# Ledger of designs, part 218: peptides against a protein of PDB entry 4Z5W

Target 1, 305 residues: chain A of PDB entry 4Z5W
Amino acid sequence: IPDVFLELNKLWYFSAQSNLFNGEMPRSLSNSRSISLLSLRNNTLSGQIYLNCSAMTNLTSLDLASNSFSGSIPSNLPNCLRLKTINFAKIKFIAQIPESFKNFQSLTSLSFSNSSIQNISSALEILQHCQNLKTLVLTLNFQKEELPSVPSLQFKNLKVLIIASCQLRGTVPQWLSNSPSLQLLDLSWNQLSGTIPPWLGSLNSLFYLDLSNNTFIGEIPHSLTSLQSLVSKENAVEEPSPDFPFFKKKNTNAGGLQYNQPSSFPPMIDLSYNSLNGSIWPEFGDLRQLHVLNLKNNNLSGNIP

## One batch from the design tools (peptide; made by RFdiffusion4, then SolubleMPNN)

Design b2_p28_7_s4 (from b2_p28_7, 13 letters changed)
Fold by OpenDDE base, seed 3:
Structure b2_p28_7_s4 (fold): chain B 305 residues (1-305), chain A 28 residues (1-28)
Amino acid sequence: as target 1 above (305 residues)
Amino acid sequence: PLYTDGLIEQTEEDKKSLQLIFEKAKEL
């Protein structure tokens, strides 16, 4: 990438996504005063990620996903006072989240999907201080760690939580009950155990629940049949979505479905591939907004309603 | 499972963004 960004004092959007760019980020780009939206996604860029936050005063969105960057997560990113969205997916950090992220008050959306992040306890303890954090994606990290159940954890404004494919142990954590605005929860493809907690049915905004491919036992909580977001069309407040899309891995070799916004997900309850027992509640029929109910590969009995 | 590291194809806006950078690099 040419080191010409000093001469481009009006450039507010720069995307070089899906190219063959190699080497480091240009120094003038890391010092751009004009850039608000930066995407270098899906390249072969390398070296340490460095952004001069004192210069980059307009930076609001950063997508560096799927690059060959190395080293530590940039601890100075909280100094980028307007930075809201960060996609660091598929960057092999082999690191913990920096302690400085406790001060990241501008942060609204964060993804570390498949970034070799370690220590989920430290990560959640740090990120709970991000009061504006609405979207958190941690898929394919923390391999075989334990999902912390510490009741003191609080994500008050969290809307989207995705911690899939981590082989996480533990239970559905009680601290999630402190997130009343939660719309989407994906904890699929872990080693989570215990019962599905009844308080999940009190999350009135929850329209997408994926607990599939775990080791959950017991009955399906009857409270899931009363999820308000699935009973009635609430006017989904068009909240600002992350500037990065989501992908759903299908079991088929067909490319993952792309979803540009959380609102584009079909309303879903997926409890498949567990050890759940008891009956299928007839009251799932009251969930008029539900598009997908997946209960397959459990120990359920009785009549299909 | 949901993730964010899926491939996105280049848009026409992405191509224009790159063209601007390379044109400026030829001027200097």
Scores: peptide ipSAE 0.513, ipTM 0.918, DockQ to the pose 0.913
Fold by OpenDDE base, seed 2:
Structure b2_p28_7_s4 (fold): chain B 305 residues (1-305), chain A 28 residues (1-28)
Amino acid sequence: as target 1 above (305 residues)
Amino acid sequence: PLYTDGLIEQTEEDKKSLQLIFEKAKEL
């Protein structure tokens, strides 16, 4: 990438997605005063990620996903006072979340999907201090760690939580009950055990629940038949979506389905591939907004309603 | 499972952004 960004003093949006750029980020780009949205997604960029937050005073969105960057997660990012959205997916950090992220008050959306992040307990303990954090994606990290159940964890403004495909152990953590605005929960493809807690049905904004491919036992909580977002059309306040899209992996060799915003997901309850027993509640029929109910590959019995 | 490291096709906005950078690099 040419080192010409000092002369582009009006450049507000710079996207160079899906190219063959190699080497480091240009120094002038890391010092741009004009850039608000920066995407270098899906290149072969390398070296340490460095941003001069004192210069980059307009930076609001950063997508560096799917690059060959190395080293630590930049601990100075909280100094980028307008930075809201970060996508660091598929960057092999082999690191923990920096302690400095406790001060990341501008942060609204964070993804480390497939970034070799370690220590889920430390990550959640740090990120709970991000008061404006609404979207957190941690898929394909924390391999075989235990999902912390510490009741003191609080994500009060969290709307989207995705911690899939981590082989996480433990139970559905009760601290999620402290997130009353949660709309989307994906804990699929882990080693989570115990029962599905009834308090999940009290999350009135929860329209997408994926607990599939775990080791859950017991009955399906009857409270899931009364999820308010699935009974009635709540006017989902269109809150600003993350500047990065989501992808759903299907078991087929087809590429992941792209979703530009969480509201584009079909309303879903997926409890498939567990060890759940008992009956299918006929009151799932009351969930008029539900598009997908997936209960396959369980030990359920009785009549299909 | 949901993730964010999926491939996105290059947009027309990406092309315009690149064109601007390369034009400026030719002037220098």
Scores: peptide ipSAE 0.494, ipTM 0.917, DockQ to the pose 0.895
Fold by OpenDDE base, seed 5:
Structure b2_p28_7_s4 (fold): chain B 305 residues (1-305), chain A 28 residues (1-28)
Amino acid sequence: as target 1 above (305 residues)
Amino acid sequence: PLYTDGLIEQTEEDKKSLQLIFEKAKEL
């Protein structure tokens, strides 16, 4: 990428996604005062990620996903006072989240999907201080760690939580009950155990629940048949989505489905591939907004309603 | 499982962004 950004003092949007750019990020780009939206996603960029936050005063969105960057997660990013959205997916950091992220008050959406992030306990302890955090994606990290259940963890404004395919141990954490605005929960493809907690049915905004491919036992909580977002067509507030799309991994060799917004997901309850027992509640029929109910590969018995 | 490291196709806006950068690089 040419080092010409000093001469582009009106450039507010720059996307160079899905190219073959190599080398380091240009120094003039790391010092751009004008850029608000920066995407370098899906390139072969290398070196350490460095942004001069004192210069980059207009930076609001950063997508560096799927690059060959090395080194640590930039600890100075909280100094980028307008930075809301960060996508660092598929960057092999082999690191913990910096302690400085406790001060990241501008942060609304963060993804480290497939970024070799370590220490989920530290990550959640840090990120709970991000008062404006609405979207958190941590898929494909932590390598068999335990999902912390510490009741003091609080994500007050969290709407989207995705921690899939980490082989995490533990239970569905009770601290999620402190997130009443939660709309989407994906904890699929872990080693989570215990029962599915009844308080999940009290999350009135929860329209997408994926607990598939775990080791959950016991009955399906009857409270899931009364999820308000799935009973009534009320206020699907089109909330500000992250500036990055989501992808759903299919079981087939077909490419992942792209979803540009969380609202584009079909309303879903997926409890498949667990050890759940008991009956299928006939009151699942009251969930008029539900598009997908997946209960396959469990120990359920009785009649299908 | 949901993730964010999927492939995105290059948009026309991306092409325009690149063109601007390369044009500027030819002027210098």
Scores: peptide ipSAE 0.490, ipTM 0.912, DockQ to the pose 0.903
Fold by OpenDDE base, seed 4:
Structure b2_p28_7_s4 (fold): chain B 305 residues (1-305), chain A 28 residues (1-28)
Amino acid sequence: as target 1 above (305 residues)
Amino acid sequence: PLYTDGLIEQTEEDKKSLQLIFEKAKEL
């Protein structure tokens, strides 16, 4: 990428996504006073990520996903006072979340999907201080760690939580009950155990629940048949989507379906590939907004309603 | 599983890591 951004004093949007750019980020780009939206995703960029937050005063969105960057997560990002959205997916950091992220009050959406992030306990303890955090994606990190169940963890404004494919141990954490605005929960493809907690059915905005491919036991909580967001459309809060799309893999060999916003996901309960027992509640029929109910590969018995 | 690194060719290491998860999930 040419080092010409000093001359581009009116450039507010720059996207170089899905090209063949290599080398480091140009110094003038990391010092741009005008850029608000920066996407360099899906390139072969290398070196350490450095942004001069004192210069980049207009930066609101950063997508650096799927590059060959090395080194640490840039600890100075909280100094970018307008930075709301960060996508650092598929950057091999092999690092912990910086302690400085406790001060990241502008942060609304964060993804580290497949970024070799370590220490989920520290990550959640840090990120709970981000009062404006609405979207958190941590898929393919924290390999074989334990999902912390510390009741003091609080994500009051969390709307989207995705921590899939981490081989995480533990149970569905009670601290999620402190997130009453949660719309989407994906904890699929872990080693989570215990029972599915009944308080999940009290999350009135929860329209997408994926607990598939775990080791959950016991009955399906009857409270899931009363999820208000799946009974009626009245509570569909159109909240601003993160500036990055989500992907759902349908099969091992297909490209992921792209979803530009969380509201574009089909309303879903996926509890497949667990050790759940008992009956399928007939009251799942009351969930008029539910598009997908997946209960396959469990120990369920009785009649299919 | 949901992720944000779409439109990218997975490395063979990523594929193997996913395969190991899928295989383990079939054993359970």
Scores: peptide ipSAE 0.435, ipTM 0.793, DockQ to the pose 0.216

Design b2_p28_8_s1 (from b2_p28_8, 17 letters changed)
Fold by OpenDDE base, seed 1:
Structure b2_p28_8_s1 (fold): chain B 305 residues (1-305), chain A 28 residues (1-28)
Amino acid sequence: as target 1 above (305 residues)
Amino acid sequence: SKEEENRKKIIEEGKKEWEEFKEELLKK
């Protein structure tokens, strides 16, 4: 990418995603005062991620996912006082989340999916201080670590939590009961054990639950048949719209302005590939908004209702 | 087993779809 962004003092949005850009991020881009939205996703950019947060005072969204960046996670990102959304998926950091992220009050959405992040305990302990954090994606990290069960962890405003495919040990953490606004929970493809806790059915906004491919035992909690978001339409599941500006992708092929409606997560309960026993509750029939109920590959018995 | 390999493939595909979906959530 050429180093020409100094002259572009009115540039509010820069998207160069899904190209063949290589090398380092241009210094003029890292110092842009005008840019609010930066997407360089799906390129071959390399080197250390550096952003001059003191210059980038308008930066609200950063997507650097699927690049060949290396080195440390930029500890100065909390100094980008308007930065709400960060996508660092598929960047191999081999690092812990910086302690400075405790101060990241502007942060609403964070993804480190498949970024070789280590120390889940430290990560969650740090990120709980992000009071505006609504979406957290930590999939494909923390390999074979233990999922912290510390009851003091609090994500009060969390709507979306995804920590799949980490081979995490432990149980469904009780601290999730402190997240009453949780809409989507994915803990699939771990080594989580114990029973599925009944309090999970008290999460009245929860419409998508994936606990598949774990080692859960016992019966399916009857409280899951009472998930309020799945019983009635009136709970308009505010799709966890990340505060991403709706970029009208002009779909070049179909002449219509396809509003990229966020592909809504289908209302789903997936408990498949566990060691659950007992019967399927007939009261799952009360979940009129449920699109997918997946209970396959368990030890369930009795009649299918 | 062929089932375990298919399971691994479904895992990788499901991980990929989920990554792509998260990536779409982050693009929209």
Scores: peptide ipSAE 0.018, ipTM 0.496, DockQ to the pose 0.029
Fold by OpenDDE base, seed 4:
Structure b2_p28_8_s1 (fold): chain B 305 residues (1-305), chain A 28 residues (1-28)
Amino acid sequence: as target 1 above (305 residues)
Amino acid sequence: SKEEENRKKIIEEGKKEWEEFKEELLKK
């Protein structure tokens, strides 16, 4: 990518995704005052990620996923006061989440999927301070670590949590009950154990639950048959739409296209590949919005309702 | 306006990028 962005003082959006760009990010790009949306996803960009947050005052979205960047996670990103969305998926950092991310109040969506992130306890302790955090993806990290169960962890505004394929140990953490806006939970492909907690059925916005490929035991909580988002259409599950800054809150009066984009996530309960026992509750039939119920490869018994 | 159309396109492209990202997460 040429180092010419100083001349592009009106450039608000730059997407150069899915190209063959190599080398380092241009210094003029890292200092752009005008750029709001930056996507360099799926290239061969290398070196350390550096952004001059004092210059990049308009930066709202950053996608650097699937690049050959190396080194530490940029600890200065919280100084990008308008930065809401970060995608750092498939960047091999081999690092912990920076302590500075406690101050990342603008952050709404974060992905480190498959980024060689370490220390899930520290990561969650830090990220709980991000009061505007709605989407958190930490899949393919924290290999064989323990999922912290510390009840004091609070993700009050969390809508999407995906921590799959980490070989995580532990149980479904009680601190998730502090996330009443949770819409999507994926903890699949771990080594989680214990029982599935009944309080999951109290998450009135939860429409997608993947606990598959774990070591859960006991009965399926009957409370899952009363998941309000799956019973009634009236709970318009606010899509876990990435707060792309351009979703204008349509004023209430103009027939706002409810972008009912069907969430790419179907309404789903996947509990497959566990050691669950007992019956399939007939009341799963009350989940009129449920598209996928996967209970295969368990120790369930009785009649199929 | 052309600016509004460009903004819509950018929003749609960003949505698409995010949906592609979600699909990558679902294809596990």
Scores: peptide ipSAE 0.020, ipTM 0.539, DockQ to the pose 0.034
Fold by OpenDDE base, seed 2:
Structure b2_p28_8_s1 (fold): chain B 305 residues (1-305), chain A 28 residues (1-28)
Amino acid sequence: as target 1 above (305 residues)
Amino acid sequence: SKEEENRKKIIEEGKKEWEEFKEELLKK
């Protein structure tokens, strides 16, 4: 990319996605005072990510996903006081989330999907301090780590949590009950165990639940038949989506489904590929907004309602 | 390869979605 952005002092939006750009990000771009939306996704850009947050005072959205950037996650990003949305998916950092992200009060949406992020405990301990964090995507990281169950973890404004395909151990963490605005939970393709907790049915905004491909046991909690978002449309909070697409892996060998918005996800309960037992509750018939109920590959018995 | 085709598909879907998102942002 040419280093000409000093002359583009009115440039509000720059998108150079899905090109063949190589080398480092231009210094004039890293110092742009005018840019609000920056997307360089799906290039071959390399080197250390550096943004002069003192200059980039208008930066609100940053998409650098699917580049060949290396080194540490930029610890100075919290100094970009208007930066809301960060997509760092498929950048191979091999790093932990910086401690400085505790101060990232502008952050609303973060993706590190498939970015070789390590230490899920530290990541969640840091990110819980982001009071405005609504969307968190951590898929394909933390391989074989334990999902922390520390009850003190609090994501009060969290709406979308996707931590799929990590081979995570542990249980459905109780601290998720502290996220009453949660709309989408994907913990699929892990090694999570125990029972599915009844308090999940108290998440009145939860319309998409994927716990598939785990090691859950016991009965399906009857409280899932009373999920308010799936009974009626009244709780469908239309919130602005992050400035980057979501990807969901259908299976181990499939390409991820892409979704723009949480609303693009069908109302769904997927509990498939577990060790759940007992009956299918007939009260699933009360979930008039439910599009997908997937209970296959369990130990369920009795009558199909 | 099937992986490369899937990557291309994800990229094209991602382009389309970003264009749709830009149009939504520009309308607000």
Scores: peptide ipSAE 0.015, ipTM 0.420, DockQ to the pose 0.023; fails the geometry check
Fold by OpenDDE base, seed 5:
Structure b2_p28_8_s1 (fold): chain B 305 residues (1-305), chain A 28 residues (1-28)
Amino acid sequence: as target 1 above (305 residues)
Amino acid sequence: SKEEENRKKIIEEGKKEWEEFKEELLKK
């Protein structure tokens, strides 16, 4: 990428994803005062990620996913006071979340999926201070660590939590009950054990639950048959979208064709590939909005309702 | 205006990137 961004003083959006760009990020780009949205996803960019947050005062979205960047996570990102969304998926950092992220009050959406992040306890302890955090993706990190169950952990505004494929040990953490706005929970492909807690059925916005490929035991909690988001259309959850600064809620009162684009996340309960026992509750028939119920590869018995 | 069209296109591209990201999460 050429070092010409000093001359581009009106450039507020730069998207160069899915190209063949290599080398380091240009210094003029890292110092751009005008850029609000930056996407360099799916390239071969390398070196240390450095952004001059004192210069980049308009930066609101950063996507650097699927690049060959190395070194530490940029600890100065919380100084980018307007930065809301970060995608660092598929960047091999081999690092912990910086302590400075405790101050990241602008942060709404964060992904480190498959980024060789270490120390889940430290990561969650830090990120709980991000009061505006709605979407957190930590899939394919923390290999064989223990999922912390510390009751003091609090993610009040969390809507999406995805921590799949980590081989995590432990139980479904009680601190998730402090997230009443949770819409999507994926803890699949771990080594989580114990029973599925009944309080999951109290998460009135939860429409997507994946606990598949774990070591859960006991009965399916009957409270899952009362998930309000899955009972009625009136409780239909607005799909979790990152707060891109340009999602104006158009009150389109106009009866235009709802292209029901199939939601990328169907209303789902997946409890497959566990050691669950007991019966399938007939009251799953009350979940009129449920598209997928996956209970395969368990120790369930009785009649299928 | 050409700026409003560019803003709409950027919003649509950002939505597409988010859907592609969601699909990548569902395939793991």
Scores: peptide ipSAE 0.021, ipTM 0.597, DockQ to the pose 0.032

